# Ledger of designs, part 48: peptides against a protein of PDB entry 3B8E

Target 1, 230 residues: chain A of PDB entry 3B8E
Amino acid sequence: PFLIFIIANIPLPLGTVTILCIDLGTDMVPAISLAYEQAESDIMKRQPRNPKTDKLVNEQLISMAYGQIGMIQALGGFFTYFVILAENGFLPIHLLGLRVNWDDRWINDVEDSYGQQWTYEQRKIVEFTCHTPFFVTIVVVQWADLVICKTRRNSVFQQGMKNKILIFGLFEETALAAFLSYCPGMGVALRMYPLKPTWWFCAFPYSLLIFVYDEVRKLIIRRRPGGWVE

## One batch from the design tools (peptide; aimed at target 1 I165 F168 A175 A178)

Design b2_p24_1_s2 (made by RFdiffusion4, then SolubleMPNN; from b2_p24_1, 21 letters changed)
Fold by OpenDDE base, seed 4:
Structure b2_p24_1_s2 (fold): chain B 230 residues (1-230), chain A 24 residues (1-24)
Amino acid sequence: as target 1 above (230 residues)
Amino acid sequence: MEEIEEAEKRALELKELAEKLINS
């Protein structure tokens, strides 16, 4: 997120504290849940890994899990950010290069895409209004990521969802997201203003995209074992 | 304490303004 913020010179879509809440609050329980996930049915039938030739986690697996899926997650967050700003009069094209003027407290006449002037305080409200939906979008996309990460080769439909701890992790993430979004005082403490229920739906296309992507990936792996996609 | 109360008051005003903007 910060790289896009710097490169595009756009207003900050997500606060540092909110990022910390994602990294420590939402990722920890799911990560633990994955440690207790039932082994993939084909893995259980494989011979033990040769530690001299086989790595526990190969570079391709890391690239697929954290690179490509992470990009889809980031795109989901930024999509939600741009939707909210567009609803408030700031079209994505107008945000390019706006950061300097946006963050200057002495400029109180920053124009939106429709010529409406915004004070510093108004701009900061809109900025902070984006934090919660961005966070929630990441959480919703992480649901898909968590579910797909339980398997390498098998379809989610073939492996099933047998891990109760995984299910608990999904609920915990959701509960945390709801708490941070709607608990009184979070707007002050975390600069996370209340979330419109409609903004939750901004994440679902990206969650679906991750599922489709992963199922296609797994299908390719099954059809072409030993390929670069594995 | 007074600075915190003023900050809380400002934050409440900002929240109300945000809610108005969200509901508009």
Scores: peptide ipSAE 0.016, ipTM 0.443, DockQ to the pose 0.046
OpenDDE base, seeds 1, 2, 3, 5: peptide ipSAE 0.009, 0.000, 0.005, 0.000; ipTM 0.240, 0.188, 0.235, 0.258

Design b2_p24_1_s3 (made by RFdiffusion4, then SolubleMPNN; from b2_p24_1, 22 letters changed)
Fold by OpenDDE base, seed 1:
Structure b2_p24_1_s3 (fold): chain B 230 residues (1-230), chain A 24 residues (1-24)
Amino acid sequence: as target 1 above (230 residues)
Amino acid sequence: AKLIEEAEKRALKLKELAEKLINA
């Protein structure tokens, strides 16, 4: 997210507070859940034939899988961001290079895609309005990520949701998202304005995409053990 | 036209919200 913000010079899609909430709130319990996750029966039972090569392959594959999942998460967040801004008159193409004028407090006549002028305060409100949906999008996508990370090779349907810590993580993320989105004062304190309930569903296609992607990946791994997708 | 109207309506709401936040 931050890289695209720098490269494309778009208005900030995700605030520092939301990043901190992701890192501390949404990632902590999931990380603990993964640490206490029962080792997948196939990972622990197969002694690596070559521990050095198999570890390197595994690290590369984990990095690729997490990289791909992270990219899909980012795409989901940016999709939500662009939809919100488009609904407020800022088409994606118009946002390119707009950051300089967007962040300038002395420019109160920034035009949207329809020629409407936006004050600095109005622009910041719409920017902060994007932060909450972006965060919620990440949380919803992370539901899929948590579920898929529980298993490396097996389908979620095979292993089930037995990890209480994972379930607690999902609950914690959802509760945090609800708290940050709807608790009074969060707009002032965290610059996270209230979210329309419809935005919770904006991430669902991406969550489903990640889920399908991982199930397909796992299916390929099961059918072709030792492939590059592993 | 509908997108413009919706954008205008949202912009107006955001303006009202901005004014409330500035005055609070």
Scores: peptide ipSAE 0.018, ipTM 0.355, DockQ to the pose 0.020
OpenDDE base, seeds 2, 3, 4, 5: peptide ipSAE 0.000, 0.000, 0.014, 0.005; ipTM 0.243, 0.229, 0.316, 0.290; seed 3 fails the geometry check

Design b2_p24_1_s4 (made by RFdiffusion4, then SolubleMPNN; from b2_p24_1, 22 letters changed)
Fold by OpenDDE base, seed 1:
Structure b2_p24_1_s4 (fold): chain B 230 residues (1-230), chain A 24 residues (1-24)
Amino acid sequence: as target 1 above (230 residues)
Amino acid sequence: DELEKKAEERALELLELAKKLIEE
């Protein structure tokens, strides 16, 4: 998010504090929960043909998969960001290069895509309005991430949701998101303004996309053991 | 609907607070 902010010179989609909340608040507990996930018997029994090369290859494949998931996650966040800004009169194309004027407190007549002038205060409010939905989108997408991380080969439907710690992690993450989204004062404290409940659903397509992606990946692995997608 | 109303109320509150903060 921050890289895109710099490259595209768009208004900041996600604040630094929000990023920290993701890294420390939403990602940590779920990650710990995964440590307690039951090992897949098939993975544990799998012996590499060449311990030196196959281990490295597997690590690369896993890294690539996580990278892809991360990209989908980011896309989900940006989608939500652009939708919110569009609803407030700023179309995505109009946002490109707007950051300089957007962040200038002395410019109080920044025009949106429809010619409406926005004061600095108004712009910052709409910017901060995007932070929470972006965050929530990340959280919702992370639900899928956590679920799919339970297994490498088996379908989620096969493995099931047996890990109570994982369920707790999902709950905690969701509760944190709800707290940050709806608790009074979060706009001032964290620059996260309240979120309409309907915005929680904005991320669901991307969550589903990740889920489908992983299920397809796993299906391919099951059908073709030792393939490049393992 | 109730949650949405609460969210709207809080959003308005925060909007007011934000305005005050920026003006300071």
Scores: peptide ipSAE 0.012, ipTM 0.354, DockQ to the pose 0.033
OpenDDE base, seeds 2, 3, 4, 5: peptide ipSAE 0.000, 0.000, 0.008, 0.005; ipTM 0.249, 0.246, 0.299, 0.246

Design b2_p24_2 (made by RFdiffusion4)
Pose (drawn by RFdiffusion4):
Structure b2_p24_2 (pose): chain A 230 residues (1-230), chain P 24 residues (1-24)
Amino acid sequence: as target 1 above (230 residues)
Amino acid sequence: TVLEVVVIVVSIVLFVATVFVIFS
């Protein structure tokens, strides 16, 4: 959101105060719950881990996330940001450009008249909007995320999805999102109510991508002992 | 067990409250 905000100088898809809603807020309970996760095999049948090699935060870890599921999770939220506008004057292939504030009216685009008080709005189909969606879009995939980061070898099936806390940590997250996106007013600090009709589901298309993917490879992992590149 | 119950309650209450807010 901040990166592409510079390369193609488009409107800020995600705010800073808006980021401190995934960390010390929404993703919180989910990860904590990840811990209550149980065994995945008879571990008391394997030499002790050699602290010289198999680190905790391996770098393959980074690959399988920081450059793989952080992306298809990236596109999903970097998609909803678009169709959050298209239904207001989004430039499907346009827009790529600054948007002053002292401008106050004077300019708009794709057949419109945006600015003052609609400048609070020229930055409101984004502020109290686009951001907040690019938010719920996050959590949206954090589901398939939280349900894939529950094993590194077994399918959600071979390991029943019964992490009481996590299952009942999901609502415990999703709810925070909506009870926060429809906060009777805590929209001052955060954003405004994203149309329940669609503004949510739009990110859900991608979550199904995440899931099946890591779900597949795990087979490639199992169907292949010392699985190749994966 | 107690903790699981608490979490389940909190999660259902919070969800219900969220649904209520959405349709208010």

Design b2_p24_2_s1 (made by RFdiffusion4, then SolubleMPNN; from b2_p24_2, 20 letters changed)
Fold by OpenDDE base, seed 4:
Structure b2_p24_2_s1 (fold): chain B 230 residues (1-230), chain A 24 residues (1-24)
Amino acid sequence: as target 1 above (230 residues)
Amino acid sequence: DELIEEAEKRALELLKKALELINS
């Protein structure tokens, strides 16, 4: 997310403090949940043909899979960001390179895609309106990520949700998202303005995409044991 | 607002450093 902000020079989609809340608040419990996750029965039963090479390949494939999931998360967040800005008159193409003028307090006539002029205060309100839904989108996408991380080969439907720590992580992330979104003062403290409940659903397609991606990946692994996607 | 902006700048710098460390 931050790289796209720098490269595209778009208005800030997510505040730094909010990013820290994601990294420290939402990722810590998932990481703990994964550490305490029981080894998948199929992993424990399958001896590697070559422990050194197979371990390296598996680590690379896991890293790639999580990297791809992270990219989907980022895309989900940016999608929500662009939707909100578009609803407020700023089409995605118009946002490219706009950051300099957007952040300049002395420019009070920044035009949107329809020629409407926005004061510094008005456009900052819109920016801060984007922070919360971006965060919420990441959290909702992380629900899918947490669920799929439980299994290596088996479908989520086969393994089930037995890890209480993982379940707790899902609730913790959701509670944090709700707190940051709706607690009084968060608009000032974290530049996160309250969201309409409907915005929680904007991330669901991306969560579904992650689920589908992982289930397809796992299906391929099951059908082709030792394949390049394992 | 200035304090928040400064805090954000510092946090961004820290995040950049952290990302550099993670990617190194």
Scores: peptide ipSAE 0.014, ipTM 0.287, DockQ to the pose 0.020
OpenDDE base, seeds 1, 2, 3, 5: peptide ipSAE 0.007, 0.010, 0.009, 0.008; ipTM 0.269, 0.277, 0.270, 0.271; seed 3 fails the geometry check

Design b2_p24_2_s2 (made by RFdiffusion4, then SolubleMPNN; from b2_p24_2, 20 letters changed)
Fold by OpenDDE base, seed 1:
Structure b2_p24_2_s2 (fold): chain B 230 residues (1-230), chain A 24 residues (1-24)
Amino acid sequence: as target 1 above (230 residues)
Amino acid sequence: DELEKEAEERALKLLELAQKLINE
């Protein structure tokens, strides 16, 4: 998100605080939960054919998979960001290069895509209104990520939700998202303004996409052991 | 102190505006 922010010179879609909440708040417990997840039965039973090469290949493949998931996650966040800004009169194309004027406190007549002028304060409200749903989008997408990370090869439907710690992590993440989104004062304290409940659902397509992606990936792995997707 | 009050007032106004935006 930050890279796109720099490259596109768009208003900041995700604040530092929200990033920290993701990295340290929401991701930590789930990550720990995954550390305590029982090893996949097939991983435990499968001996590598060549421990040196297969380990390296597997690490690369895992890194690629996580990279792809991360990209989908980011896309979900940006989608939510652009939708919110569009609803407020700022079409995506209009946001390109707008940052300089957007962040200038002395410019109080920044025009939206429809010629409406926005004060600095109004712009910041809209910006901070984007932070929360972006965060929530990430959280919702992370639900899928966490679930799919339970197993490398088996379907989520096969392994199920056995890890109580993971379930707790999902709950904690969701509770934190709800707290940050709806608790009074969070807008001022964290620059995360309250979110319409409907925005929670904005991420669901992306969560589903990740889920489908992973299930397809795993299906391919199961059908073609040792393939490039593994 | 005045700057802090002004900042608080601005923050409150921002919150009110945000709430209005959410309610729309």
Scores: peptide ipSAE 0.024, ipTM 0.545, DockQ to the pose 0.048
OpenDDE base, seeds 2, 3, 4, 5: peptide ipSAE 0.000, 0.018, 0.020, 0.017; ipTM 0.249, 0.413, 0.506, 0.430

Design b2_p24_2_s3 (made by RFdiffusion4, then SolubleMPNN; from b2_p24_2, 20 letters changed)
Fold by OpenDDE base, seed 2:
Structure b2_p24_2_s3 (fold): chain B 230 residues (1-230), chain A 24 residues (1-24)
Amino acid sequence: as target 1 above (230 residues)
Amino acid sequence: DKLIEEAEKRALELLERALELIES
């Protein structure tokens, strides 16, 4: 998220402290839960092959899985970010290169896509309004990711929801998201303004799409083992 | 708020420098 902010020169979608909370707080329990699920479902059930090659393949697969999850989470967050900014008059194309003027406190006439001028204070309110739903979107996407990543090849319906650690992770993430979204002082501490409950649902279609995509992917892998989709 | 803003600004500057180094 922060790299895209720099490269695209768009307004900051998520504060640095909030990013750290995601990386260290929200991702840790899910990562542990996924490690347990992968060990149980894939590693222990694999026939003993060459231990050197299998270790390398597993490390590559884990690295790719985490990298893909991170990209999906970022895409979901950015989707919500762009929706909120668009609702406030800033279309995605207009945001490109806008950061310099956006962050300049001496410029109080930054125009949106419709020619409306925004003061620095107004822009920062909109920016900070994006932080909370961006975070919540990541959490909601993580729900889907945790569910879909339980198995490499099997459907969620085949594996079931037996991992208590995963279930705990889902509740922990939800509780953390609620805490960061609604606890007094988070606007000052993390630049996360309170979120309307309706915004919790904005990520659900995206999470559903990811779920469907992954189930289709897994179905293809089951039908065509060794394909490029792995 | 000012401290957070300053920290974010410094982090941004560091990342911009890092990107410049990667592109060089």
Scores: peptide ipSAE 0.010, ipTM 0.253, DockQ to the pose 0.016
OpenDDE base, seeds 1, 3, 4, 5: peptide ipSAE 0.000, 0.006, 0.000, 0.000; ipTM 0.226, 0.249, 0.174, 0.269

Design b2_p24_2_s4 (made by RFdiffusion4, then SolubleMPNN; from b2_p24_2, 22 letters changed)
Fold by OpenDDE base, seed 2:
Structure b2_p24_2_s4 (fold): chain B 230 residues (1-230), chain A 24 residues (1-24)
Amino acid sequence: as target 1 above (230 residues)
Amino acid sequence: MKEVEEAEKRALELLEKALKLILE
């Protein structure tokens, strides 16, 4: 998100404090919960890793984590961001290069895509209004990410949802997201303004996309072991 | 709020400069 902010010179889609809330708040408990996941049914049938040739973290794992799933997560967040800005009169094309004027407190006549002028204060309210739904979008997408991370090869339907700690993690991150989104004072403390409950559903297609994508990936791995998808 | 906003802006500007230096 921050790289796109700099490269495209768009208004900040996600604040630094909000990023910290993701990394330290919503990600830690779910990540710890994966340590309690049951081993895949075939793990003892796999050959041991060769520690001399096989990296613990390989290019395929990096590609999966950052290149594929991370990209879908970012797309989900940016989709929500662009929809909110569009509803407030700022179409995505108009946002390109707008950051310089957007962040200038002395410019109070920044025009939207319809020629409406926005004061600095109004622009910052809209910007901060984007932070919360972007954050919530990441959390909703993380539901799918957490579930898919349960297994490397087996379907989630084969593995099941027996890890009570993982289930607790899903509820915890959701409760934390709701708390950060709706607790009074979060707008001042974290620049997270409350969002309409309907905005939670904007992330669901992307969560489903990640889930379907990973299930298809795992299906391919099961059918073609040793392929480039593994 | 204003002080935090200014601090955040300064941090972003510094990060932007750092990224430009790395990409050059």
Scores: peptide ipSAE 0.007, ipTM 0.253, DockQ to the pose 0.016
OpenDDE base, seeds 1, 3, 4, 5: peptide ipSAE 0.000, 0.000, 0.000, 0.000; ipTM 0.170, 0.177, 0.220, 0.198; seed 3 fails the geometry check

Design b2_p24_3 (made by RFdiffusion4)
Pose (drawn by RFdiffusion4):
Structure b2_p24_3 (pose): chain A 230 residues (1-230), chain P 24 residues (1-24)
Amino acid sequence: as target 1 above (230 residues)
Amino acid sequence: SPYFYFFFFLFVISFIFSVYFFFS
């Protein structure tokens, strides 16, 4: 959101105060819950891990996330940001350009008249909007994320999805999102109510992508002992 | 308003289940 904000100088898809809603806020309970996760095999049947090699935060870890599911999770939220505007004057292939504030009216695009008070709005279909969706879009995939980061070898099936806390940590997250996106007024610090009709589901298309993917590979992993590139 | 209440209640219910299952 901040990176592409510079390369193609488009409108800021995600705010800073808006980022401190994934960490010390929403994803919180989910990860804590990840811990209550149980065994995945008879571990008391393997030499002790050699602390010289198999680190905790391996780098394959980074690949399987920082550059793989952080992306298909990236596109999903970097999509809703578009159709959050298209239904207001989004430039499907346009927009790519600054948007002053002291401008106050004077300019708009794609058949419109945006600015002052609608400058609080020219930065409201984004502020109290686009951001907040690019937010729920996050959590949206954090589901398939939270349900995939529950094993590194077994399918959600071969390992019943019964992590009481986590299952009941999901609503415990999703709810925070909405109870926060429709907060009777805590929209001053955060953003505004994203139209329950669609503004939510739009990110859900991608979550299904995440899931099946890591779900597949794991088979490639199992159907192949010392699985090749994966 | 319904959505707000619905999600608040849903959060409370989920939190209660989590606490219950954590101390069980």

Design b2_p24_3_s1 (made by RFdiffusion4, then SolubleMPNN; from b2_p24_3, 23 letters changed)
Fold by OpenDDE base, seed 1:
Structure b2_p24_3_s1 (fold): chain B 230 residues (1-230), chain A 24 residues (1-24)
Amino acid sequence: as target 1 above (230 residues)
Amino acid sequence: DEVYQEALELLKKARELREKALAE
């Protein structure tokens, strides 16, 4: 998210405080959950024939898969960001290069895509309005991520939702998202304004996309073991 | 809550202005 912000020079889609909430609040319990699940799966794995080579190959393939999932998560967040800004008069093309004027407190006549002038305060309100749905989008997409990361090769339909720690992690991050989105004072403290319930659904297509992607990937791995998709 | 309500009012006003501008 931060890289796209720099490259495209768009208004900041996710604030520093929100990033900290993701890293310290949202990602911690899921990461622990994944660590337990991986440990369980590793105990069930047969010893690799060549521990050095097989471990290195697996680490590389896992890293690529998680990197791709992370990119899909970011795309989901940015999609929500662009939709909100478009609904408020800023089309995606107009946002490109707008950051300099957007962040300038002395420019109070920044025009949207329809010629409406926006004060600095109004712009910041719209920007902060994007923080919450971006965060929520990440959480919703993380549901799919956590579920698919439960197993390396088996379908979710085959493995089931037996990991209690995983389930707890899903509830915890959802509860945190609800707290940050709806608790009084969060708009001032964290610059996360309350979110309409409808915006929770904006992330669902991307969650589904990750799920489908992983199921297809796992299917390919089962059909072609040792492929680059693993 | 007050800050949020103020923000919503400002957004509403901005939307209304946009709609008026589009109607002209």
Scores: peptide ipSAE 0.020, ipTM 0.547, DockQ to the pose 0.016
OpenDDE base, seeds 2, 3, 4, 5: peptide ipSAE 0.000, 0.018, 0.018, 0.019; ipTM 0.197, 0.510, 0.481, 0.521

Design b2_p24_3_s2 (made by RFdiffusion4, then SolubleMPNN; from b2_p24_3, 23 letters changed)
Fold by OpenDDE base, seed 5:
Structure b2_p24_3_s2 (fold): chain B 230 residues (1-230), chain A 24 residues (1-24)
Amino acid sequence: as target 1 above (230 residues)
Amino acid sequence: DKIYEEAKKLLEKARKLRKEALEA
């Protein structure tokens, strides 16, 4: 997210506080749940024939999978960001290079894609309006991530939703998202303005994409054990 | 709450102005 912000020179899509809430609040319980599941899985795994090499390969593959999921998650967030700005008159092409003028308090006549002039205050309201939906998009995408991470090789349909820690993580993450999105004062304190309920659904295609991607990956792993996708 | 309401009003005003500008 930050790299795109710097490279494209677009208005800030995600606030620092929101990032902290994701990193510390939203990802903590999922990370713990995954750590416990890995520990349980490792206990159930027969001793690796070569503990050193098999562990390293597994760690690299996990890291790569999480990296790919993180990229899809970021794409979902940016999609939501661009949709919101487009609905407010700023088409994606117009946002390129706009940051300098956008962040300048003394420029009160920044034009949108339709020639409408925006004051600094109006621009910041729109910017902060993007933060909450971006966060919610991440949370909704993380639902799929948590569900798919429950198993490395088995389909979600095979293992089911038996992990109580995972379910708790999903609930906590969703509750945090709802709190940050709708609690009075969050707009002032966290610069996260309340979002329309419709924005929760904006991320669903990306959650589905992650789910399909992981199921396909797992299917490939099951059909070709020892392949590069493992 | 006041800031949010003001922000919402400003956003609505901006949207209205945009609509008027597009219809003009």
Scores: peptide ipSAE 0.019, ipTM 0.501, DockQ to the pose 0.016
OpenDDE base, seeds 1, 2, 3, 4: peptide ipSAE 0.017, 0.000, 0.018, 0.018; ipTM 0.487, 0.216, 0.437, 0.460; seed 3 fails the geometry check

Design b2_p24_3_s3 (made by RFdiffusion4, then SolubleMPNN; from b2_p24_3, 23 letters changed)
Fold by OpenDDE base, seed 4:
Structure b2_p24_3_s3 (fold): chain B 230 residues (1-230), chain A 24 residues (1-24)
Amino acid sequence: as target 1 above (230 residues)
Amino acid sequence: DEIYQEAKKLLELARELRLKALEE
């Protein structure tokens, strides 16, 4: 998100504090919980592989998959960001290159896509209105990510959700998201303004996309053992 | 910037933990 902010020179979609909250509250706890996940049933049945070559290949493939999932997560966040700004009169095309004027407190007549002028204060309200939904979108997408990470080969339907710690982690990050979104004072303290409940659903298509992506990947692995996608 | 760098480190740590969990 920050890289896109710099490259596209758009208004900041996600604040630094919000990023910190993602790392501490939504990434670490669930990641630790995965360490306690039960071994996949097929992993336990597999014969020893070549420890040198297979480990390297596996690490690369996992890293690639996580990279792709991370990109989908970012796209989900940006989608929510662009939707909110569009609803407030700023179309995506208009946001390109707007950052300089957007962040200038002395410019109080920044025009939206429809010619309406926005004061600095008004712009910051809209910007901070985007922070919370972006954060929440990431959390919701991470639900799918965490669920699919339970297995490497088997589908979620085959492995099931047996790790209570992982489930607890999902609730914890959701509770944190709710707290940050609705607790009074968060707008001032964290630049995260209250979120309309409807915005929680904006991330669901992306969560589904991640889920489908992973299931398809796993299906390919099952059909072609030892293939390129494994 | 300092907060961002710290957050980035934490994110990387979290990802490493996830990767280790998947290697088991």
Scores: peptide ipSAE 0.015, ipTM 0.292, DockQ to the pose 0.044
OpenDDE base, seeds 1, 2, 3, 5: peptide ipSAE 0.007, 0.013, 0.007, 0.009; ipTM 0.295, 0.285, 0.235, 0.249; seed 2 fails the geometry check

Design b2_p24_3_s4 (made by RFdiffusion4, then SolubleMPNN; from b2_p24_3, 23 letters changed)
Fold by OpenDDE base, seed 5:
Structure b2_p24_3_s4 (fold): chain B 230 residues (1-230), chain A 24 residues (1-24)
Amino acid sequence: as target 1 above (230 residues)
Amino acid sequence: DEVYELAKKLLEEARELRKKALEE
């Protein structure tokens, strides 16, 4: 998110505190849950042909898969961000290069895509209005990520939702998202204004996309053992 | 809550102004 923020010079889509809440709050319990997840039987039973090379390849492929999932998460967040700004009069094309004027508190006449002038305060409100939906989008997408990360080869339908810690993690991050989104004072403390409930559903297509992507990936791995997709 | 209500009012005002600008 920060890289796109810097490169595109768009208004800040997600605050640093919110990012910290994601990394430390929402990801901690799920990460622990994955650590305690029963080792995938198909991976653990396979003796590596070459322990050194096979381990390195597997680590790289896992890293790439996580990178791809992270990219989809970011895309989901940015989609939500752009939709909200567009609904408030700022089309995506107009946001490019706007950051300099957007963040200048002395400029109170920044024009939107429709010629409406926005004060600094109004702009910051719109910016902060994007923070909560972006965060919620990440959380919703993380649901799918956590579910698919239980196994690397087996389908979610095959492995099932047996890890109680993972289920607890899903509830914990959802509860945190609800707290940050709707608790009074979060707008002042974290620059996260209350979210319309409809925005929770905006991320669902991306969660589904991640789920489908991973299931297809796993299917390919099962059908082509030893392929580059592992 | 006060900041949120103020923010909401400002957003509503901005939306109304935008609507007026589009109708012109």
Scores: peptide ipSAE 0.018, ipTM 0.502, DockQ to the pose 0.016
OpenDDE base, seeds 1, 2, 3, 4: peptide ipSAE 0.017, 0.000, 0.017, 0.016; ipTM 0.469, 0.223, 0.456, 0.393

